# Peptides against a protein of PDB entry 5VJI: the designs that were tried, part 41

Target 1, 62 residues: chain A of PDB entry 5VJI
Amino acid sequence: NTLVVLHKSGLLEITLKTKELIRQNQATQAELDQLKEQTQMFIEATKSRAPQAWAKLQASLT

## One batch from the design tools (peptide; made by RFdiffusion4, then SolubleMPNN)

Design b2_p19_4_s3 (from b2_p19_4, 9 letters changed)
Fold by OpenDDE base, seed 3:
Structure b2_p19_4_s3 (fold): chain B 62 residues (1-62), chain A 19 residues (1-19)
Amino acid sequence: as target 1 above (62 residues)
Amino acid sequence: LKEELEKAQKKLEEKLKEL
């Protein structure tokens, strides 16, 4: 059985761990992308005297 | 085969919780 061989060699564990790390990386990347977007909205709000830019930032934080 | 894979995955998840 190929699965038994993969399990005994430790390759199955490595494969499953790699899959989990990819999933975690994707989740962390999504959080980083959100933070980058919020940072950009903050920068635009500081440059703009328009209350709309601050309202947009505030809406993103709720 | 799928059932064996799920068992192996569950065992790995249990080991990961111990870390």
Scores: peptide ipSAE 0.068, ipTM 0.637, DockQ to the pose 0.012
Fold by OpenDDE base, seed 5:
Structure b2_p19_4_s3 (fold): chain B 62 residues (1-62), chain A 19 residues (1-19)
Amino acid sequence: as target 1 above (62 residues)
Amino acid sequence: LKEELEKAQKKLEEKLKEL
């Protein structure tokens, strides 16, 4: 089967490592997206001076 | 040729493990 061929050729190890790198990249991207969202809420809070915008930012940090 | 390809593959796998 295809899995046996990949193992014997050494391509299975490369495939598994590639899968792990994709997973790590996705995790890092999620952290970046969260930081971007928090940054946007901070910008909005500073612009509007509305108490609701500060409350929204504070809630995002919990 | 086969042995050289195996060596090249091994080097690639080692570099991938460092990431």
Scores: peptide ipSAE 0.049, ipTM 0.580, DockQ to the pose 0.012
Fold by OpenDDE base, seed 1:
Structure b2_p19_4_s3 (fold): chain B 62 residues (1-62), chain A 19 residues (1-19)
Amino acid sequence: as target 1 above (62 residues)
Amino acid sequence: LKEELEKAQKKLEEKLKEL
């Protein structure tokens, strides 16, 4: 059957590994995007010197 | 077929976690 052929060729393993790498890449990208957003809020809080901007940043870190 | 695929996937996922 097709599954046996995919398994014997190693293509099934490559496919599963590729799927896992995509998942890990997506997770890392999400963490990076979150850090970028937090960095932007920090920059804005520093510029505004307003307590409200610092409160917003603090809320994002919880 | 679906059950065989799921069994093969589980075995390969276990091996992939060891890498």
Scores: peptide ipSAE 0.068, ipTM 0.641, DockQ to the pose 0.012
Fold by OpenDDE base, seed 4:
Structure b2_p19_4_s3 (fold): chain B 62 residues (1-62), chain A 19 residues (1-19)
Amino acid sequence: as target 1 above (62 residues)
Amino acid sequence: LKEELEKAQKKLEEKLKEL
């Protein structure tokens, strides 16, 4: 049984941990991308001075 | 012991499928 061999070698634990780290990395990257977009909306709001740009930024923060 | 190991392996396999 390959699963028994993987468990006994510790490779199963490493595989599970690697998958969890990938998931955490993806979640952190999504948060970072959101922050980047919010930063861009803030920059655009300051440039345009248009109420719509501030409304768009406010909507993204909900 | 073998049954306990098999149960542990099953739980780990289930976690592996969820990730």
Scores: peptide ipSAE 0.068, ipTM 0.668, DockQ to the pose 0.010

Design b2_p19_4_s4 (from b2_p19_4, 12 letters changed)
Fold by OpenDDE base, seed 4:
Structure b2_p19_4_s4 (fold): chain B 62 residues (1-62), chain A 19 residues (1-19)
Amino acid sequence: as target 1 above (62 residues)
Amino acid sequence: LQEQLQEAQAKLQQRLAAL
């Protein structure tokens, strides 16, 4: 069957590894995006010294 | 406030290193 052929050819392993790499990339990208947002909140808190900007930063770092 | 900002910066750097 098709699954046996894919396994024996090594394409199944490559496919599964590719899917895992995509998953890891997506997770890392999400962490990076969150860090970018937290960095922006830090910049705003530093610039304004406003309690609201500080509160947003603190909420993101909990 | 300055100390709190320093702690926040340290947390951000720690999270960056964990990527």
Scores: peptide ipSAE 0.170, ipTM 0.759, DockQ to the pose 0.176
Fold by OpenDDE base, seed 3:
Structure b2_p19_4_s4 (fold): chain B 62 residues (1-62), chain A 19 residues (1-19)
Amino acid sequence: as target 1 above (62 residues)
Amino acid sequence: LQEQLQEAQAKLQQRLAAL
């Protein structure tokens, strides 16, 4: 059957490894995006020193 | 306010190191 052929050719292993790499990349990207957002809020708080900007920063770092 | 910003910066650096 098709699954046996995929396994014997090694393509199944490559496919499964690729899926795992994609998952890891997505997880790391999500963490990076969150950190970028928090950094931007920090920049805004330092620039304006406004209570509103500070409140946003504090909320993000909870 | 300066103290608050320093604490925020420290938290950001800690999270960065955990990536």
Scores: peptide ipSAE 0.164, ipTM 0.761, DockQ to the pose 0.178
Fold by OpenDDE base, seed 2:
Structure b2_p19_4_s4 (fold): chain B 62 residues (1-62), chain A 19 residues (1-19)
Amino acid sequence: as target 1 above (62 residues)
Amino acid sequence: LQEQLQEAQAKLQQRLAAL
């Protein structure tokens, strides 16, 4: 049984930990992407000073 | 062979714990 061999070798534990690290990295990347978008909206709001740009930024921060 | 496998396992687990 492949699962038994993986467990006894400790490779299963390594695989599961790697999977968790990938998941954490994906979550952190999603947060980073959101922050990048919010930062861009802030920059655009400061450049244009248009009420619509500030409204868009405010909506993103809710 | 079992001892070598256990040593390799320990090294890999130690590296993961450092992440």
Scores: peptide ipSAE 0.060, ipTM 0.603, DockQ to the pose 0.011
Fold by OpenDDE base, seed 5:
Structure b2_p19_4_s4 (fold): chain B 62 residues (1-62), chain A 19 residues (1-19)
Amino acid sequence: as target 1 above (62 residues)
Amino acid sequence: LQEQLQEAQAKLQQRLAAL
């Protein structure tokens, strides 16, 4: 049984851990990308001090 | 508006700290 061999060799554990690390990295990257976008809207709102720029920022921070 | 921007900055900092 291939699954039994993978388990006993430790390769299954490494594979599952690698998949989890990839998932965590992707989640963190998505959060970072969102934060970068929100930061840009914040910068624009601070520069223009226009109600429209603030409205865009506020909508992103809900 | 200035107060609103400060609140927005605080939210961004909180989100950054939660990464």
Scores: peptide ipSAE 0.174, ipTM 0.764, DockQ to the pose 0.175

Design b2_p19_5_s1 (from b2_p19_5, 10 letters changed)
Fold by OpenDDE base, seed 5:
Structure b2_p19_5_s1 (fold): chain B 62 residues (1-62), chain A 19 residues (1-19)
Amino acid sequence: as target 1 above (62 residues)
Amino acid sequence: SRLEQLQQQLQQLLQQIEE
């Protein structure tokens, strides 16, 4: 069957590795998005000098 | 997203392999 052929050819390992890489990429993307949001809050805090903006940033870093 | 599309395609292939 297909599974046996893929296993013997080494393609199963590649397929499973690809699945794992996709998962890791998604996790990294989530971290990147969080960093982008924190960066934006930092920029807004520096621009506005409003205490509430700094409080918002601080809350995001917890 | 492009990545989600690839993941979905891969998932479908894996499902077919396991059947």
Scores: peptide ipSAE 0.038, ipTM 0.595, DockQ to the pose 0.019
Fold by OpenDDE base, seed 3:
Structure b2_p19_5_s1 (fold): chain B 62 residues (1-62), chain A 19 residues (1-19)
Amino acid sequence: as target 1 above (62 residues)
Amino acid sequence: SRLEQLQQQLQQLLQQIEE
């Protein structure tokens, strides 16, 4: 069957690795987006000097 | 996104292979 052919040809490994790389890419992108958000909160905290802004930043880091 | 489209296509292919 198709699975056996893909396994023997090595294409199954490539396919599964590609799936994993896509997953890892998505996870990394999510982490990057979180870091961007935290960076923005940091910038806003430094501008406002308001304790509430720093509290929000601190809460995001926990 | 393009990546999401490719992911969906890959998932569909994998599903067909596993059946």
Scores: peptide ipSAE 0.038, ipTM 0.595, DockQ to the pose 0.019
Fold by OpenDDE base, seed 2:
Structure b2_p19_5_s1 (fold): chain B 62 residues (1-62), chain A 19 residues (1-19)
Amino acid sequence: as target 1 above (62 residues)
Amino acid sequence: SRLEQLQQQLQQLLQQIEE
């Protein structure tokens, strides 16, 4: 069957590795997006000097 | 199409192996 052919050709290993790399990339991107958001909240807190902005930042770091 | 169905089945099998 197709799966056996993929295995014997080495393409299955490449496919599975590629899928894992995509997963890891997505996880890293999510962490990066979170860091960007936290950085933005920090910038906004410093600009506004409003207690609520610092509270939002603190909540994001919890 | 039939080809699309087979491709979907293959994707399901690949997912099962990855788990």
Scores: peptide ipSAE 0.032, ipTM 0.570, DockQ to the pose 0.013
Fold by OpenDDE base, seed 4:
Structure b2_p19_5_s1 (fold): chain B 62 residues (1-62), chain A 19 residues (1-19)
Amino acid sequence: as target 1 above (62 residues)
Amino acid sequence: SRLEQLQQQLQQLLQQIEE
């Protein structure tokens, strides 16, 4: 059984940990991308001084 | 990305293990 061999060798733990780290990295990257977008909206709102730009930023923070 | 490639490879391996 491949699962048994992986478990006894310690590779199963490494594999599962790697899977979790990839998941966490993806989540962190998504948060970072969202923050970058929010930062850009903030910059644009500051430049335009348009209420609609501020409303868009506010909506993104919910 | 390289990370996505590794993720896909890992998922394929995990699927084979679970079968």
Scores: peptide ipSAE 0.037, ipTM 0.591, DockQ to the pose 0.019

Design b2_p19_5_s2 (from b2_p19_5, 8 letters changed)
Fold by OpenDDE base, seed 2:
Structure b2_p19_5_s2 (fold): chain B 62 residues (1-62), chain A 19 residues (1-19)
Amino acid sequence: as target 1 above (62 residues)
Amino acid sequence: SELEKLRQQLEELLAQLEA
């Protein structure tokens, strides 16, 4: 069947690996975006010296 | 995104092969 042919040709392995790499890329991108946001909040907290900004940052870390 | 589109296409293809 098609699945057996796909397996024997090596395309199944490539397809599954590609799917996994896309998943990992998405997870890494999400972590990067979160870190960027946290960094921005940290910068804003240091600039404003306002307790509200530090509270916002602290909330984002929990 | 283009990556999400590709992921969706691969998942649909795999689902068809497993059915």
Scores: peptide ipSAE 0.036, ipTM 0.569, DockQ to the pose 0.018
Fold by OpenDDE base, seed 3:
Structure b2_p19_5_s2 (fold): chain B 62 residues (1-62), chain A 19 residues (1-19)
Amino acid sequence: as target 1 above (62 residues)
Amino acid sequence: SELEKLRQQLEELLAQLEA
């Protein structure tokens, strides 16, 4: 059957690995987006020196 | 189309293997 052919040809492994890589890439991108947001909050805190800006940053790190 | 049906069947099989 088609599943056996995909397995024997190696295409099944490639397909599953590709799906896993996409998942990992999405997870890494989410982490990067979070870091970018935290960095922006840090920059704003240093610029304004406002307590609320530091509080917002601290809340994001908890 | 028949090609689309085959694609859907393969996707369902892959989903079962990953479960």
Scores: peptide ipSAE 0.031, ipTM 0.548, DockQ to the pose 0.012
Fold by OpenDDE base, seed 4:
Structure b2_p19_5_s2 (fold): chain B 62 residues (1-62), chain A 19 residues (1-19)
Amino acid sequence: as target 1 above (62 residues)
Amino acid sequence: SELEKLRQQLEELLAQLEA
């Protein structure tokens, strides 16, 4: 049984851990991208002083 | 991305082992 051999060798644990780390990295990257976008919206809102720019930023925070 | 490719490959291998 390949699965049993993989488990006993420890490679299954490594594979599953790698999968989890990739997932966590993706989640962290998504948070960073969101923060970057919110930062840009904030900068644009302060520059333009347009109410729609602030509304867009507020919507992104909800 | 390369990480996504790796994720996909591992996912496929795990699915095969669990089947």
Scores: peptide ipSAE 0.038, ipTM 0.570, DockQ to the pose 0.018
Fold by OpenDDE base, seed 1:
Structure b2_p19_5_s2 (fold): chain B 62 residues (1-62), chain A 19 residues (1-19)
Amino acid sequence: as target 1 above (62 residues)
Amino acid sequence: SELEKLRQQLEELLAQLEA
């Protein structure tokens, strides 16, 4: 059948690997987004004299 | 996103082949 042919040709492996790479990319993007958010909190804390801004940053890093 | 679209397309193709 088609699935067997796909497997024997190696294309199934490529397809599955591509899917996995997409997943890994998404995970990396999520980490990047988190870092961006933490960076923004840091920027806001440096612009503020409010202790609460620093507390918020500290909470995000723990 | 484009990556999500590709993921969906691949999953749908695999599902069809395994059916």
Scores: peptide ipSAE 0.038, ipTM 0.572, DockQ to the pose 0.018

Design b2_p19_5_s3 (from b2_p19_5, 13 letters changed)
Fold by OpenDDE base, seed 5:
Structure b2_p19_5_s3 (fold): chain B 62 residues (1-62), chain A 19 residues (1-19)
Amino acid sequence: as target 1 above (62 residues)
Amino acid sequence: SSLQQLQQQLQQLLQELEE
């Protein structure tokens, strides 16, 4: 069957590894997006000097 | 259907091998 052929050819291992790498990439991208958002809030807080902007930044770090 | 059940079983096996 297809599974046996994939296993014997080594393609099953490659397929599973690829799926895992995609998952890890998605997780890393989510962390990066969060960091970008926090960085933007930091920039806005430093520019505006408004207490509300600092409050938003503090809330994002929880 | 029998085909859907087979596909689900295959997906489950692949998930178990990935974990």
Scores: peptide ipSAE 0.025, ipTM 0.520, DockQ to the pose 0.012
Fold by OpenDDE base, seed 2:
Structure b2_p19_5_s3 (fold): chain B 62 residues (1-62), chain A 19 residues (1-19)
Amino acid sequence: as target 1 above (62 residues)
Amino acid sequence: SSLQQLQQQLQQLLQELEE
């Protein structure tokens, strides 16, 4: 059984841990991208002074 | 290929164990 071989070799634990780390990395990257987007909306709101830009920013923070 | 099918099955099992 391949799964048994993976378990006994220690590769199963490493594989599962690696997958979890990849997942966490992806989640952190998504949070970072969201923050970058919010920062950009803030910059645009400050530049334009348009109510629509501030409304867009407010919606993103809610 | 049979090898690719086996690899896919193994990946599915690993995914189920991770959840």
Scores: peptide ipSAE 0.028, ipTM 0.547, DockQ to the pose 0.013
Fold by OpenDDE base, seed 3:
Structure b2_p19_5_s3 (fold): chain B 62 residues (1-62), chain A 19 residues (1-19)
Amino acid sequence: as target 1 above (62 residues)
Amino acid sequence: SSLQQLQQQLQQLLQELEE
């Protein structure tokens, strides 16, 4: 059957590994986006003496 | 269709192998 052919050819392993790499890449990208957002909030907090900016940053870290 | 059934079976088998 098709599954046996995919397994024996090595394509099944490649397919599964590719799917896992895509998943990991998406997770890493989400973490990176979160860090970028936190960095932006930090920059805004340092530029402003507004307590609201610091409160926003603090809330993001909890 | 028979083709659709085969595709569903293949997807199920792939999911089982990923678990």
Scores: peptide ipSAE 0.027, ipTM 0.563, DockQ to the pose 0.012
Fold by OpenDDE base, seed 4:
Structure b2_p19_5_s3 (fold): chain B 62 residues (1-62), chain A 19 residues (1-19)
Amino acid sequence: as target 1 above (62 residues)
Amino acid sequence: SSLQQLQQQLQQLLQELEE
């Protein structure tokens, strides 16, 4: 069957590895986006000096 | 296209492997 052919050709392994790399890239991107958001909240907290902004940042770090 | 059909078949196979 098609699965056996893909396995024997090595294409299955490549495909599965590619999917895993995409997943890892997506996870890393999510972490990066979170860090960017936290950085923005930090900048806003330093500008406003408002306790609410610091509380928001602290909540994001939990 | 033939390529799109192949991609769809591959996606289906991957889904079956994940189940």
Scores: peptide ipSAE 0.026, ipTM 0.538, DockQ to the pose 0.014

Design b2_p19_5_s4 (from b2_p19_5, 14 letters changed)
Fold by OpenDDE base, seed 4:
Structure b2_p19_5_s4 (fold): chain B 62 residues (1-62), chain A 19 residues (1-19)
Amino acid sequence: as target 1 above (62 residues)
Amino acid sequence: SALQQLQQQLQQLLAELEA
């Protein structure tokens, strides 16, 4: 079957490495998205100077 | 984003390998 062919051809190792790279990429993207959100909350906190905005930012950092 | 584009490219390669 496909799995046996992939293993014997050496492509299974490449496939598994690719899956790991996808996972790492997803994790990095999630961190980047979180940073973007935190940045937006910081901007809003500085604009409004409202305690609620700072509370949201603090909650995102914990 | 650039990271999302990279993810899509890797997913495409994976799909081709497993086809």
Scores: peptide ipSAE 0.033, ipTM 0.551, DockQ to the pose 0.028
Fold by OpenDDE base, seed 5:
Structure b2_p19_5_s4 (fold): chain B 62 residues (1-62), chain A 19 residues (1-19)
Amino acid sequence: as target 1 above (62 residues)
Amino acid sequence: SALQQLQQQLQQLLAELEA
């Protein structure tokens, strides 16, 4: 069947490795997005000087 | 073989992406 052919050709290992790389990339992207959001909240807090904005930033860092 | 060579090249490329 297709799975057996894929395994014997060595493409299964490559496919599984590719899936793992995609997963790692997605995890790293999520961390980057979180940092970007925290940076934006920091910028907003410095602009407004409102206690609520700083409280929001603090909550995001926990 | 050509197929083995291609497999080796792809594996090397993936290893570089991991590093």
Scores: peptide ipSAE 0.031, ipTM 0.534, DockQ to the pose 0.016
Fold by OpenDDE base, seed 1:
Structure b2_p19_5_s4 (fold): chain B 62 residues (1-62), chain A 19 residues (1-19)
Amino acid sequence: as target 1 above (62 residues)
Amino acid sequence: SALQQLQQQLQQLLAELEA
């Protein structure tokens, strides 16, 4: 059947590895987005000099 | 880094497809 052919050809392994890499890519992107948000909060805190902005940044780092 | 590792893994996967 198709599954056996895919396994013997090596395409099944490649397909499954591709799915895992997509998952890892999504996780890495989420981490990058979080870092970008934290960076933005830091920039805003430095500009506003408001205690509330620093509090938001601190909360994001806990 | 995680991003570098992902890029390396993708390159390896592409190499396997061409082999």
Scores: peptide ipSAE 0.027, ipTM 0.508, DockQ to the pose 0.029
Fold by OpenDDE base, seed 3:
Structure b2_p19_5_s4 (fold): chain B 62 residues (1-62), chain A 19 residues (1-19)
Amino acid sequence: as target 1 above (62 residues)
Amino acid sequence: SALQQLQQQLQQLLAELEA
């Protein structure tokens, strides 16, 4: 049984910790992606000088 | 994305360990 082998070897603890780190990494990546999107909207707003672009950026910050 | 690449590598490692 793989689970029994993992437990006895100590790898189960490492596996569970790694799964938690993956979860945290995913959450951090989501925040980073949101920031990247907001940054892109800011860049587009500055380039276009269109009120719609600024409105879109403002909406993203709420 | 470096973070995404790390996630995929770790997921693959976990899958291999549990096989």
Scores: peptide ipSAE 0.033, ipTM 0.543, DockQ to the pose 0.027

Design b2_p19_6_s1 (from b2_p19_6, 12 letters changed)
Fold by OpenDDE base, seed 1:
Structure b2_p19_6_s1 (fold): chain B 62 residues (1-62), chain A 19 residues (1-19)
Amino acid sequence: as target 1 above (62 residues)
Amino acid sequence: DELKQLQQQIQESLAKLQA
């Protein structure tokens, strides 16, 4: 029985934990990318001083 | 927690196989 062997060897636990870590890493990366984008919009808003740029930033924070 | 749920399902399946 393959499943029993994987469980007893500890490989199944490692596999499941690895999958969870990958998922968490992807979620954290997505949040980081969003923050980077918001930072860029903030920089553009300060440079242009245009109300449209600030409105765009405001919308991203909603 | 989906991972915990999956692990529980695996444990239940293993228990059935050993019975």
Scores: peptide ipSAE 0.056, ipTM 0.647, DockQ to the pose 0.011
Fold by OpenDDE base, seed 2:
Structure b2_p19_6_s1 (fold): chain B 62 residues (1-62), chain A 19 residues (1-19)
Amino acid sequence: as target 1 above (62 residues)
Amino acid sequence: DELKQLQQQIQESLAKLQA
């Protein structure tokens, strides 16, 4: 059947590995985006020196 | 996580075909 052919050809392994790499990339990108946002909040907190900005940053870290 | 589960299911299915 098709599944056996894909397995024996090596394409199944490649496909599954590719999908896993895409998933990992997406997860890493999400973490990166979160860090970028937190970094921006930190920068804003240092600039404004307003307690509200620090509170906002702290809330993002909880 | 769901993708890992799918990968596991596929591997199990392949193993059954070879058994």
Scores: peptide ipSAE 0.053, ipTM 0.621, DockQ to the pose 0.012
Fold by OpenDDE base, seed 3:
Structure b2_p19_6_s1 (fold): chain B 62 residues (1-62), chain A 19 residues (1-19)
Amino acid sequence: as target 1 above (62 residues)
Amino acid sequence: DELKQLQQQIQESLAKLQA
């Protein structure tokens, strides 16, 4: 059985762990991208001091 | 979560084969 061979060799564990790490990395990257966007909106709000910019930032935090 | 569920199912299947 190929699956049993892969399991006993440790390759299956490595493969599945790698897939999980990729998934976790993608999730973390998404959170990071959101934070980057929020940071940019914060910077723009501080620069413009316009209520619209702060409203935009506030909306992103909901 | 789905991947972990699949991983668990694989482990359970392998355990049954080795029992």
Scores: peptide ipSAE 0.050, ipTM 0.643, DockQ to the pose 0.012
Fold by OpenDDE base, seed 5:
Structure b2_p19_6_s1 (fold): chain B 62 residues (1-62), chain A 19 residues (1-19)
Amino acid sequence: as target 1 above (62 residues)
Amino acid sequence: DELKQLQQQIQESLAKLQA
């Protein structure tokens, strides 16, 4: 059947590995995006010195 | 996690077909 053919050809392994790499890339990107957002909140807190801005940053770090 | 589980299920299915 199709599954057996894909396995024997090596394409199944490649496909599954590719899916895993995509997942890992997405996870890393999410962490990067979070860091970027936290950096922005820190910048805003520094500029305004408003307690609300610092509170937002604190909430994001927990 | 889900992918690893899927990989295992596929391997088990293939093993059954080849037995």
Scores: peptide ipSAE 0.054, ipTM 0.647, DockQ to the pose 0.011

Design b2_p19_6_s2 (from b2_p19_6, 10 letters changed)
Fold by OpenDDE base, seed 3:
Structure b2_p19_6_s2 (fold): chain B 62 residues (1-62), chain A 19 residues (1-19)
Amino acid sequence: as target 1 above (62 residues)
Amino acid sequence: AELQELQAQLQAAQAKLAA
């Protein structure tokens, strides 16, 4: 069947590895985006010196 | 490195399919 052909050709492994790399890339990108957001909140907190800004940052880190 | 290895594997698989 198709699955057997994919397996024997090596395409299945390649497909699965590709999917895993995509997943890892997405996860890393999400972490990066979160870090960027946290960095922005940190910058804003330092600028405003408002307790609520620091509270917001703290909430994002938890 | 992983991507490069993946590309090499893809080439090998394609060659196998073409044979």
Scores: peptide ipSAE 0.110, ipTM 0.712, DockQ to the pose 0.013
Fold by OpenDDE base, seed 4:
Structure b2_p19_6_s2 (fold): chain B 62 residues (1-62), chain A 19 residues (1-19)
Amino acid sequence: as target 1 above (62 residues)
Amino acid sequence: AELQELQAQLQAAQAKLAA
């Protein structure tokens, strides 16, 4: 049984931990992408001096 | 640190399988 072999060798635990690290990495990447988007909206708001641009930024921070 | 520990564990487990 493959599952038994994986468990006995410790590879199952390692595989599961790897999956968890990948998940955490994906979550961190999502937060980073959100920050990048917010930064872009901030830049656009400063350039346009338009209330709608600041409103868009404010909405993203909620 | 977690990745380094994981890599060490993986190497040990692989060695166990090969033995």
Scores: peptide ipSAE 0.114, ipTM 0.717, DockQ to the pose 0.014
Fold by OpenDDE base, seed 1:
Structure b2_p19_6_s2 (fold): chain B 62 residues (1-62), chain A 19 residues (1-19)
Amino acid sequence: as target 1 above (62 residues)
Amino acid sequence: AELQELQAQLQAAQAKLAA
C-alpha cells in the first residue's frame, strides 16, 4: 500500500508540511503585493498633490 | 530554517526508504 509506505517513511508528513509552507508563502506574497500597491498610491498622492489621490490612499488603508 | 529542517527530514525519510 503506497499510502502506508508514505506515512511510515515520513514522506506524507513532509508533503503536507510543504503544502502548508507554500500556502503561507502565498499569503505573505499577497500581503507584500498589497503593500507595494499602497506604496505606489502614496507616491502618486505626493506627486499629484490632489485631494482625491490622498482619499484613494486613505480608503486603501482602512 | 524551516525549509532547511524540511530538507533534513526528507533526507532521513529517503534513507529509511532505501534501507
Scores: peptide ipSAE 0.110, ipTM 0.714, DockQ to the pose 0.013
Fold by OpenDDE base, seed 2:
Structure b2_p19_6_s2 (fold): chain B 62 residues (1-62), chain A 19 residues (1-19)
Amino acid sequence: as target 1 above (62 residues)
Amino acid sequence: AELQELQAQLQAAQAKLAA
């Protein structure tokens, strides 16, 4: 039984931990990308001084 | 640090499997 061998060797636990780290990394990357996008919208809002640009930024924060 | 610890654990597990 392959599953039994993986469990007893410790490789199953390591595999599951690896999957969790990958998941956490993906979640953190998504948050980082969102922050970068929000930063860009903030820069555009400050440059244009247009109410619609600030409205767009505010909508992205909610 | 977490990745480094994981790599160390992997080496230990592989050694155990080979024994």
Scores: peptide ipSAE 0.106, ipTM 0.712, DockQ to the pose 0.013

